Peptides against a protein of PDB entry 5T59. Designs and how they scored, part 58

Target 1, 112 residues: chain A of PDB entry 5T59
Amino acid sequence: TTPTMQSTSLLTEHLGYPPISLVDDIINAVNEIMYKCTNAMEKYLMQRNIIGKKDFSDEIKIGTAKLESLLENSVDKNFDKLELYVLRNILSIPSDLLEENRFRLLHHEKLV
Target 2, 90 residues: chain B of PDB entry 5T59
Amino acid sequence: EHIRFQRLVQVCNKALEESIRKLQSWEKIHECFPNYGQTREGIENLTVCQQQVIKLWSNLSRVEFDAIFHERSIEEKLNQLDDLINKARS

## One batch from the design tools (peptide; aimed at target 1 V23 I27 K77 R88)

Design b2_p28_3_s4 (made by RFdiffusion4, then SolubleMPNN; from b2_p28_3, 17 letters changed)
Fold by OpenDDE base, seed 4:
Structure b2_p28_3_s4 (fold): chain B 112 residues (1-112), chain C 90 residues (1-90), chain A 28 residues (1-28)
Amino acid sequence: as target 1 above (112 residues)
Amino acid sequence: as target 2 above (90 residues)
Amino acid sequence: SLAKQLEEYARLQERLAESEKRLEEAEK
């Protein structure tokens, strides 16, 4: 279900942080990992840039950049899906719990 | 009973797996290095590089995501949420 | 505060909208 003001507030209270913060952490992490991977790849190949008498440095730089773009596009797509799924289905509160009595229960449980 | 955290882990793993799938394609790797990959040494280097990157991806993601989940206490919080939902429906 | 909560909710909705938009574009 699509998050509401009420569900977001309740989840924030429950989690101690806004639901989006978790997603931010995940996305930031994967982006960092992505660039670490591509950087490592470039460095590895650049250390092996000369084969015979030919220098492949330029090709390696271009190639790794292309792979980075490819990975970046895939990461963006898949983690956009993840973001939507997490916020709609995992970090969500069923409508029945948003009713008055159930709302009280959630608050009460936190205070106890 | 507790389902949300499991789902979180599942969707994270799926996203990671789907994301790295492009790099698992040797054809795509080779296309990025058309001349380099025509040499024996180049092929060997690319092969090792591909394998190492995939491993690095897997290892880093595992460590970082676990750290995030721990720092955010998300398993506990999601389990509590499940419990609250189940209790409310009882 | 209520103001902060409203801001966070607005941010959330914006992110959702942006993500959906990107996905739609990527699927084309």
Scores: peptide ipSAE 0.594, ipTM 0.946, DockQ to the pose 0.860; fails the geometry check
OpenDDE base, seeds 1, 2, 3, 5: peptide ipSAE 0.592, 0.589, 0.591, 0.589; ipTM 0.946, 0.945, 0.945, 0.945; seeds 1, 2, 3, 5 fail the geometry check

Design b2_p28_4 (made by RFdiffusion4)
Pose (drawn by RFdiffusion4):
Structure b2_p28_4 (pose): chain A 112 residues (1-112), chain B 90 residues (1-90), chain P 28 residues (1-28)
Amino acid sequence: as target 1 above (112 residues)
Amino acid sequence: as target 2 above (90 residues)
Amino acid sequence: EEEEEFAEFDPEVQELIEEARAEREEKK
């Protein structure tokens, strides 16, 4: 289903937070991990940048950064589909409820 | 009957697996370090990275998301939502 | 395909998503 304002309004009430807030926590979380991994990888190699008698510091900085940007694209790509797949299929509303009052059951839930 | 939350787990894991796939390929890893990877120690060091970075990637994301799913009780909100739409359709 | 799916949303929903995206970009 395509998201609507009633679903956003109703789901915000049922959840206690807007449906997008969960998606923010995910995207924001994975990005932090992405950088945490790349930074950890660069330091592992920088203290191993000299093999034999040659110094590969330059190649490592370029390589670690060249990898980081590829995840920035792939992650931004794959988690936007998640942002979409979730708001359409998981935090989703059918027509059975907004055509004939979903308000009854949510109000009914909070009380009885 | 409780089907929506398991989906949330499936879609999160699906996004992560696709997010890291290019790093599971030794080729693309060596492309970023062509000269460094032509040394024996370089090959050994790069192997330690991709295998540890992938494990770190999987672990950090697994722990946080399980935590986010807890702080927002999403498993329950969705289970309440799944079994609630059924009561409505009935 | 992502843009088409996003364009199917109500404008008010799109604005909310755009605000959340802008906040995420600012955090970066």

Design b2_p28_4_s1 (made by RFdiffusion4, then SolubleMPNN; from b2_p28_4, 14 letters changed)
Fold by OpenDDE base, seed 5:
Structure b2_p28_4_s1 (fold): chain B 112 residues (1-112), chain C 90 residues (1-90), chain A 28 residues (1-28)
Amino acid sequence: as target 1 above (112 residues)
Amino acid sequence: as target 2 above (90 residues)
Amino acid sequence: DLEELFSEFPEEVQKMLNESREKREKKK
């Protein structure tokens, strides 16, 4: 179930930021890490591109690109699931608290 | 009971673990470097590369995610959320 | 090992690590 506007508002107030912002941070981080990893891998192998009399530079570049693509697909898939799980099950407010009278409790706790 | 932050950590770890799974496959690595991997030296280089990139992935993720969690104060906020929910249900 | 890898790619890896550390320290 998609989070309601009310829950988003309440959580935003509680967190000090929209729930999606946390997910965005996580996803942005993993994407950056992903490219750092693939770049490091390519550089490592490119420093070792010549074996004997043969230059494997082209193969290394192509191979690393393939691995990057595989990793990208996996990251996208798994972190899409993560996003859904976090927003639906972690950063969520039970329906019994989504009543007007219960909203006061959240506000009250903030003020105290 | 505080459960939400634990779940967050778990799902993050799961996503990270599943994302790197294919790189953990030697077969997948070798397939990307068919000729390079036919040389002794190439195999050695790929082996080290694979091990190092996996470690790099894990360590960078740990550091960055911990930083995010700290910056967002998410453990505290989720604990508070748990408390609020529990209180409301009492 | 990991340390060796970091040494080979200091600019990219260490930058990220330092930024993360800095962020954590600022929030304390």
Scores: peptide ipSAE 0.103, ipTM 0.885, DockQ to the pose 0.021
OpenDDE base, seeds 1, 2, 3, 4: peptide ipSAE 0.027, 0.025, 0.109, 0.092; ipTM 0.871, 0.865, 0.878, 0.880; seeds 1, 3 fail the geometry check

Design b2_p28_4_s2 (made by RFdiffusion4, then SolubleMPNN; from b2_p28_4, 11 letters changed)
Fold by OpenDDE base, seed 2:
Structure b2_p28_4_s2 (fold): chain B 112 residues (1-112), chain C 90 residues (1-90), chain A 28 residues (1-28)
Amino acid sequence: as target 1 above (112 residues)
Amino acid sequence: as target 2 above (90 residues)
Amino acid sequence: DLEKLFNEFEPEVQELLEKARKKRKEKK
């Protein structure tokens, strides 16, 4: 059950931007944060790659890559759910407001 | 009366929490560094790294999401939406 | 700069590490 074009239009007018734009901002932000975090992890460990005269650089690179993949998969899964929830349940207009008579309400309130 | 913004914050927090959950597992971290994690110093480094990255995740997400919410005026807009819906149903 | 941030450990974590290091040093 995807939001209707009518609801999207009304919400876009109300918000000043399409509802999906908010979700895009959120997802873009978390992806940026994700890669920054994993990059920081790798750099931190790479600065500490030698222990007992052994060089663990290769293991660190592989390990951090695995963690990045794990985090990426989790982010994708959970924020896909977030997208659906936000668009269906938060940035949504009840059916009673989508009736023709109620369609004018949002416009009226904007003008008044 | 105003519920949508609260729900937005909740779902964002939930998504963030669930996303980082596996990194909160020491076993999962250690599995990624099997030999490195067999050394005392390696364990210490991994422990600090794990703790710090989780905090960075939380702090960065808070700052960025708050910025988004502010830039999009989403609290105000969602409150207004709630009001419109309530008014229409009255 | 997240690298810089990562190098700035939380006080509690830093303290714990310092205590552990001190303990190990004393054993040697």
Scores: peptide ipSAE 0.122, ipTM 0.858, DockQ to the pose 0.012
OpenDDE base, seeds 1, 3, 4, 5: peptide ipSAE 0.061, 0.090, 0.056, 0.079; ipTM 0.874, 0.878, 0.871, 0.874

Design b2_p28_4_s3 (made by RFdiffusion4, then SolubleMPNN; from b2_p28_4, 14 letters changed)
Fold by OpenDDE base, seed 5:
Structure b2_p28_4_s3 (fold): chain B 112 residues (1-112), chain C 90 residues (1-90), chain A 28 residues (1-28)
Amino acid sequence: as target 1 above (112 residues)
Amino acid sequence: as target 2 above (90 residues)
Amino acid sequence: DLEELRSQFPPEVQELLEKSRKKRKEKL
């Protein structure tokens, strides 16, 4: 089911917040987690940057940056899919509930 | 009867799993550190680092997503939505 | 693909999604 302004409004009323807000929370959270993970990795390796009298600091910085980019791309792709799926299939109202009589039922349940 | 919240959890888990999959590849990790990973100690460090990052990813995501779901009361709201749909179709 | 799916949404909804995405990107 494709989201509409009507369904968005009804869901906002039901949820107490716009459907997109939930998605925003989820994606913002995973983005924060993503950078926490990559930062932790860089710090861990930078504390172990010297091996056999060789300093691998530059390689570590470049390598962790590459991994960060890889993770960023993956997160972006997968959670964009998640966003669309949630809005179309989870936070959605079937067409039969958008009919006049069913619409009244939704409002009635809210008021009772 | 109640299916929407279950689906939400499923798709969240799937997105998390798919996102971290690249970091689960030792080959990809090693490719980012070609010289560092040629040392015994480097391999050991990368191995531990990889494991810890994956655990951190899993733990943080679980805690944060559960917090979001709680703050948004999404299970209750989705259950109510399922009930409304079922009632309307009865 | 994702872009095709987004294009199926009403323009008003697409705008909401775009605004949300921009805000999220600003936090990065």
Scores: peptide ipSAE 0.608, ipTM 0.954, DockQ to the pose 0.940
OpenDDE base, seeds 1, 2, 3, 4: peptide ipSAE 0.608, 0.606, 0.607, 0.608; ipTM 0.954, 0.954, 0.954, 0.954

Design b2_p28_4_s4 (made by RFdiffusion4, then SolubleMPNN; from b2_p28_4, 12 letters changed; failed a check: too like the target's own chain)
Amino acid sequence: DLEELKAEFPKEVQKLLEESRKKRKEKK

Design b2_p28_5 (made by RFdiffusion4)
Pose (drawn by RFdiffusion4):
Structure b2_p28_5 (pose): chain A 112 residues (1-112), chain B 90 residues (1-90), chain P 28 residues (1-28)
Amino acid sequence: as target 1 above (112 residues)
Amino acid sequence: as target 2 above (90 residues)
Amino acid sequence: TEEEIEEAFEKIQEREEEAEEKEEEEEE
């Protein structure tokens, strides 16, 4: 289903937070991991940048950065599909409920 | 009958697996370090990276998301939602 | 509260448009 304002309004009430806030916590979280990994990888190599008698510091900075940007694209790509797949299929509303009052059951839930 | 939360786990894992796939390929890894990878020690060091980075990637994301799913009780909110739409359709 | 919900809905629409654009780029 395609998201609607009522679903955003109702799901915000059921969840206690807007549906997108969960998605923010996920995207924000994976990005932090992405950089944490690349930074950890660069330092592992920089203290191993000299093999034999040659110094590969330049190649490592370029390589670690060249990898980081490829994840920035792939992650931004794959988690936007998540941002979509979730708001359409998981945090989702059918027609059975907004055609004939979903408000009854949510109000009914919070009380009885 | 509780089907939506398992989906949330499936879609998260699905996004992560696709997010790291290019790093599982030794080829593209060596492309970023062509000269460095032509040394024995370089090959050994790069192997230690991709295998550890992938493990770090998997572990950090697994722990946080399980935490995020806890701080927002999403497993319950969705289980309440799944079994609630059924009561409505009935 | 209604303004916050409207802002969250607008953000959802904007991000859906961005995601559709990216899917169209993948098809190309």

Design b2_p28_5_s1 (made by RFdiffusion4, then SolubleMPNN; from b2_p28_5, 13 letters changed)
Fold by OpenDDE base, seed 4:
Order: structure tokens, then C-alpha cells, then sequence
Structure b2_p28_5_s1 (fold): chain B 112 residues (1-112), chain C 90 residues (1-90), chain A 28 residues (1-28)
């Protein structure tokens, strides 16, 4: 189900925060993790940049950047799907609960 | 009875797993380091690096996502939501 | 409070639209 003002309002009241905030936290976290992973990879390889007489520093920097881009694209794709799913199917209120009587129930539960 | 939090965890795991899949490909890793990966030592380093980054990805995501879920009390809130829905439909 | 919710909803709509667009682009 597509979010509505009513569902957003009810969920915000129920959660104590807007539903999108959870998604934001998740996305921000994965982005941070992604950076940490790619950074760690670069640092690890840069500490091992010389093999024999060859210095592979430039190749390592370029290669890790490519991997970062690859990971970034994948993260973007998959977490866009996640965002859609969460907002539509998890952080959602069925239409029957948005009816007047059911709405009252939600309000009542919050007040009690 | 309680399904939403389970689904949240599932879709998070799926997104994480699908995201890291590219790094799980040795071919993808190797092609980014064509000359470095032509050396024995380079291959060894890349292998360890690949394994470490995947583990780091898994560990960090677990810790960070659990922290988010805890701070947002999302399991409790989603369970309550499920209960409300079930109650309304009873 | 109402304004906050409205802003949040607006953000949701924008994000949904963006994500849907990207998803469709992926299928192409």
C-alpha cells in the first residue's frame, strides 16, 4: 500500500518518529559501512603495495575506487528496493484500519 | 502473528547480501587489479582482503542495524502494529 | 506537529518517486 497522510500521521504517532526516519537510519548506516569497507580495503592493500620491485599504489587506488563504485551502485539499487518495500509493506497501515472505527481504535490505544 | 519485524530483518539481510555479492566475485576483484593480481603475493593479498571486507561488511551491518532497531524500538513498535491489525480484524 | 508530519509525508512521496524511477530504470 502506498503511504498516505493518514497512515504517516498514525505511524509517526505510534513510532514516535516519522517512518522515513527509520529508512534514513538504515541507508545512512549502510553508506557508512560501505565507506568503512572500501577504506579498509584500500588501506590493507596500500600497506602491501610493493611486490618485488614494483609499486602498485596507483593500481590499488584505482582498483579500490572501481570496487567502491561497484559496491555503491549495488547498495543504491538494493536499498532503493528496500526503501520501497519497507514504506509500502512494513511501515504501513492496511486500509481497513484507516476506516473511522478502526482509526478510533488506534487513537484509543495511543491514549490508553 | 508478528510478521512485520521479521520481514524488516529479512529485507535488510537481503539488501545487504545482494549488495555485497559483487565483492564476493573473485573475478570482479581481480579485474580491478589486473597487474597486482598477476603476482602470487598479490593474489594472496587480494584473497585475504576480499575475505576481510566481506566479514567487515557482515559484522558492521549486524552491529549497526541492531543498534538502529534498538534505538528506534522498532521490534516492539512493529509487534504492536501487528497486534493492532490483528485485533482490528478479529 | 502537523507540519512535521506533512514534511515527512512529502519526503516519503519524493523518496518513493525517486526509488520507483530507479527501479524502473533498472528493469530497462
Amino acid sequence: as target 1 above (112 residues)
Amino acid sequence: as target 2 above (90 residues)
Amino acid sequence: KKEKIEQAYKKILERLKKAEKKEEEEKL
Scores: peptide ipSAE 0.603, ipTM 0.947, DockQ to the pose 0.858
OpenDDE base, seeds 1, 2, 3, 5: peptide ipSAE 0.600, 0.601, 0.603, 0.601; ipTM 0.947, 0.947, 0.947, 0.947; seed 2 fails the geometry check

Design b2_p28_5_s2 (made by RFdiffusion4, then SolubleMPNN; from b2_p28_5, 9 letters changed)
Fold by OpenDDE base, seed 3:
Structure b2_p28_5_s2 (fold): chain B 112 residues (1-112), chain C 90 residues (1-90), chain A 28 residues (1-28)
Amino acid sequence: as target 1 above (112 residues)
Amino acid sequence: as target 2 above (90 residues)
Amino acid sequence: KQKEIEEAFNKIQERLKRAEEKEKEEEK
């Protein structure tokens, strides 16, 4: 179900916040986690950059950057799908209920 | 009866699991460090690093997502939404 | 409140559009 102005209004009233805000929280959180993970990886390896007599600092920096990119792409893909699913199927109101009866029900619940 | 919150949790977990899958591939990890990974010590370091990152990902995501769900009272709200929808259809 | 909802809805539409486009591109 594609979100509409009506569903957005009703959901916002019900939730106390716009549905997109939840999605934003989730996406922001995973992005933060992602960079924390990649940063941790880089730091860990950079503390172990010398093996024998060879310094692998440059390779580590490049390698971790590549992994970061891979993770970014994966996160982007999967959470785009998540965003679509949540907005269409979870934070949604069936179209057949977006009529007078549904509106009255929510209104009634608010008044009671 | 109450299905929306369960679905939310499921899709979040799925997205998280699928996202980290790339880092779970040793082959992909090793490919990013072709020379470093040719050393015994390098392999050991990469192995530990990979494991730690995956654990960090899992732990942080659990904590942060639970916090979001709590702050947004989303379980309660989604349950209520389910109830409202079911009531409207009855 | 109404204005905020409209803005939110517009944001949703924009995000959905982008997400759909990205999904299509990734599937190719």
Scores: peptide ipSAE 0.574, ipTM 0.944, DockQ to the pose 0.823
OpenDDE base, seeds 1, 2, 4, 5: peptide ipSAE 0.571, 0.571, 0.573, 0.573; ipTM 0.944, 0.944, 0.944, 0.944

Design b2_p28_5_s3 (made by RFdiffusion4, then SolubleMPNN; from b2_p28_5, 9 letters changed)
Fold by OpenDDE base, seed 4:
Structure b2_p28_5_s3 (fold): chain B 112 residues (1-112), chain C 90 residues (1-90), chain A 28 residues (1-28)
Amino acid sequence: as target 1 above (112 residues)
Amino acid sequence: as target 2 above (90 residues)
Amino acid sequence: KKEEIEAAFKKIQERLKRAEEKEEEEKK
């Protein structure tokens, strides 16, 4: 179900916040987590950058950046799908509830 | 009866699992460190690093997403929504 | 409240559009 002004309004009233805010929280969180993961990886390897007589610092930086890119692309892809699904199927109101009498029900539930 | 919150958790987990799949590939990891990974010690470090980052990903995701769900009271709200829908269809 | 909802809906529409476009690109 594609979101509408009516559903958005009703959901906002029901949730106490816009539905998109939840999605934003999720996306922001995963982005933060992604950064923490890649940062941790880089830090860990940079503490182990010298093996024998060779310094692999440059390779580690480049490699970590590549992994970050891979992860970022995957995150973007999968959470775009998530966003679509959540907004269409989870944070949604069926059409039958968008009828006038059902609108009253939602409003009534909030007031009671 | 209550399905929306369960679905939310499921799709979140799926997105997280699919997202981390690239890092779960040793081939991808090794490819990013071609020379470093040619050393025994490098392989060991990469192995530990890979395991740690995956665990970190999972742990942070669990904690952060649970916090979000709690702060947004989303389980309660989605359950209420389910109830309203079910009531309307009864 | 109305303005906030309208803004939110606009944001939703924009996000949906972008996400759909990306999804279609992935299918190709």
Scores: peptide ipSAE 0.585, ipTM 0.945, DockQ to the pose 0.869
OpenDDE base, seeds 1, 2, 3, 5: peptide ipSAE 0.582, 0.582, 0.584, 0.584; ipTM 0.945, 0.945, 0.945, 0.945; seed 3 fails the geometry check

Design b2_p28_5_s4 (made by RFdiffusion4, then SolubleMPNN; from b2_p28_5, 11 letters changed)
Fold by OpenDDE base, seed 4:
Structure b2_p28_5_s4 (fold): chain B 112 residues (1-112), chain C 90 residues (1-90), chain A 28 residues (1-28)
Amino acid sequence: as target 1 above (112 residues)
Amino acid sequence: as target 2 above (90 residues)
Amino acid sequence: KKEEIERAYKEILERLERAEKKEEEEKE
């Protein structure tokens, strides 16, 4: 179900915050996690950058960057889907409950 | 009866799992370090690194997402929403 | 509150549109 002004209003009132805020929290969190992961990877490998007589620092930096890009693309795609699903199917109100009588019930219940 | 929060957790887990799948590919990891990965020690380091980053991903996501869900009281709110919907349809 | 909700709704629509577009691009 596509969000409407009515559903957004009701959900905001119910949640105490706009539905999009939850999505934002999730997305921000995963982005932070992604950075931490890639940073950890780089740090770990950079501490092991010399094997024998060869210094692989440059290769490690480039390789880690490539992996970061790969992960970023995957995160972007998958969490776009997540965003759609959450807003359409989880943080949603069925159309039948958006009818006047049902709407009043939801509002009344919150007030009581 | 209560389904929305469960779905939220499921889709979050799915997104996380699908996202990290790329890093779970040894081939992709190795391709990023072609010369480094040709050394025995390099392979060992990459292997450990891959395992650690996957674990880090899993652990951080669990902790952070749980924190978000708690801070937003989303389980309670979604359960209430389910209850309201079910009640209205009864 | 109304203004806040309106802004939020607008953002939702924008985000949905972007996400849908990206999803469609991925399928193609």
Scores: peptide ipSAE 0.561, ipTM 0.942, DockQ to the pose 0.878
OpenDDE base, seeds 1, 2, 3, 5: peptide ipSAE 0.557, 0.561, 0.562, 0.561; ipTM 0.942, 0.942, 0.943, 0.942; seeds 1, 2, 3, 5 fail the geometry check

Design b2_p28_6 (made by RFdiffusion4)
Pose (drawn by RFdiffusion4):
Structure b2_p28_6 (pose): chain A 112 residues (1-112), chain B 90 residues (1-90), chain P 28 residues (1-28)
Amino acid sequence: as target 1 above (112 residues)
Amino acid sequence: as target 2 above (90 residues)
Amino acid sequence: TTAEETLERYEEVEERLEKEEPPRPFEP
């Protein structure tokens, strides 16, 4: 289903937070991991940048950064689909409920 | 009958697996370090990275998301939502 | 306001993917 304002309004009430806030926590979380991994990888190699008698410090900085940007694209790509797949299929509303008062059951839930 | 939360786990894992796939390929890894990878020790060091970075990627994301799913009780909110739409359709 | 912002983010991401445009950096 396509998201609507009532679903955003109702789901915000059921969840206690807007549906997008969960998605923010995920995207924000994976990004932090992405950089944590690349930074960890660069330092593992920089203390191993000299093999034999040659110094590969330049190649490592370029390589670690060249990898980081490829994840920035792939992650931004794959988690936007998640931002969409979730708001459409998981935090989702059918027509059965907004055509004939979903308000009854949510109000009913909070009380009885 | 509880089907929506398992989906959330499936879609998260699906996004992560696709997010890291280019790093599972030794080829693209060596492309970023062509000269460095032509040395024995370089090959050994790069192998230690991709295998450890993938493990770190999997673990960090697994722990946080399980935590985020806890701080927001999403498993319950969705289980309440799944079994609630059924009561409505009935 | 929060509902409008959620719908705007959804529509922007949906239009970008329909046009097969490169992804943008995420901004909260």

Design b2_p28_6_s1 (made by RFdiffusion4, then SolubleMPNN; from b2_p28_6, 15 letters changed)
Fold by OpenDDE base, seed 1:
Structure b2_p28_6_s1 (fold): chain B 112 residues (1-112), chain C 90 residues (1-90), chain A 28 residues (1-28)
Amino acid sequence: as target 1 above (112 residues)
Amino acid sequence: as target 2 above (90 residues)
Amino acid sequence: DESQRTLERYKKIKERLEKNLPPEKYVP
C-alpha cells in the first residue's frame, strides 16, 4: 500500500521514529560502504602500480573511478527500489486496519 | 506468522547482491584497466582485488545492517506489527 | 512534520524510479 499521513503517523508512533529514518540509515550505510570499498580497491592497486618498467598509476586512478561510478549507479537503482518496497510493503499498514474500528484497536493495544 | 522482518532482510540482501554484481564481472573489471590487465601481474592483482572488495562489501554490509536493525529494534517492531495485523484479522 | 517529510521523500523516490525504471507491482 502507498504510505499516507495516517499510516506514517501510526508507524512513527509504533516504531518510535519515522519510517523514513530506517531507510535513511540503510541508504547512508550502503553509501559509506561503497566508498570504503572503492577506496580500498584504489589503495590496493596503487600499492601495485608498477609492473616491470611501467607505471600504471594513472590508469588505476581512472579505472577505479569508473568502477566507482558503475557501483554508484547500481547502488542508486537497487536501493531506490528497496526504499520503495520497504515503504510500501514492510513499513505499511493495511487499509483495513486504518478503518475506525481497527484503528482503535491499534491504539488500544499500544496503551495496554 | 512473522513475515515483515524476513522480507526486510531479504530485500536488503537482494539490493546488496544486485549492487555488487557489476564488480563481480571480470569483464567489467578488466575493461577499466585495459593495459594493466594485459600483464600477468596485473591480472593477478585485479583478481585478488576483486575478491577482496567483494568480501569487504559483504562483510561491511552485514555488520552495518545488523547494527541498524538492532539500533532500530526493527525485528521486534515488525513482529509486533505482524501480530497486530493478524489479531485484527482474526 | 516528520510524516509529511516521509511522504515527500516517498513521492520523490517514486518519481525518480518511474523516470528511470518501468513500474513495478507491490503488495498493499
Scores: peptide ipSAE 0.468, ipTM 0.927, DockQ to the pose 0.282
OpenDDE base, seeds 2, 3, 4, 5: peptide ipSAE 0.466, 0.469, 0.473, 0.468; ipTM 0.927, 0.927, 0.928, 0.927; seeds 3, 4, 5 fail the geometry check

Design b2_p28_6_s2 (made by RFdiffusion4, then SolubleMPNN; from b2_p28_6, 14 letters changed)
Fold by OpenDDE base, seed 2:
Structure b2_p28_6_s2 (fold): chain B 112 residues (1-112), chain C 90 residues (1-90), chain A 28 residues (1-28)
Amino acid sequence: as target 1 above (112 residues)
Amino acid sequence: as target 2 above (90 residues)
Amino acid sequence: SQSEATLARYKEIEERLAANEPPKKYVP
């Protein structure tokens, strides 16, 4: 179900925050985690950058950057899908519940 | 009766799993470090690194997402939403 | 408004996904 002004307002009242706030928290969290992971990879390998007589520092930096890009692209795509799904199917109100009588029910439940 | 929170958890897990899939591929890892990965010691380092980052991804995700869900009281709110919908349809 | 922000984000994501792949219907 596509979100509407009515459904979003009702959900905001119910949740105490707009639906987008939850999604924002999730997106921000995964982005933070993503960069922590890539940073950890780079640091780990940079501590092991010399093998024998060869210094692989440049290759490590480039390689880690490539992995970061791969992960970033995947995160962006999958969590866009997640956000869309959440707003359509989880944080949503069925059309029949948006009728006037059902709307009053939501308010009644909140006040009681 | 309560389905929305379960679905939220499932979708989050799916997104996390799909996102980390590329890093789970040894071939993808090795391709990023073609010369480094030609050494025995390099292979060992990459192997450990791969394992550690995947573990870190999993652990951090669990902790952070649980914290979000708790702070937003989302399980309770979604359960209430399910109840309201069911009540409205009864 | 907060509701408008949610709707705007929804549309933005929908358009971004549509640009990268055929539109999909998400069902629980």
Scores: peptide ipSAE 0.495, ipTM 0.924, DockQ to the pose 0.313
OpenDDE base, seeds 1, 3, 4, 5: peptide ipSAE 0.492, 0.492, 0.487, 0.492; ipTM 0.924, 0.924, 0.925, 0.924

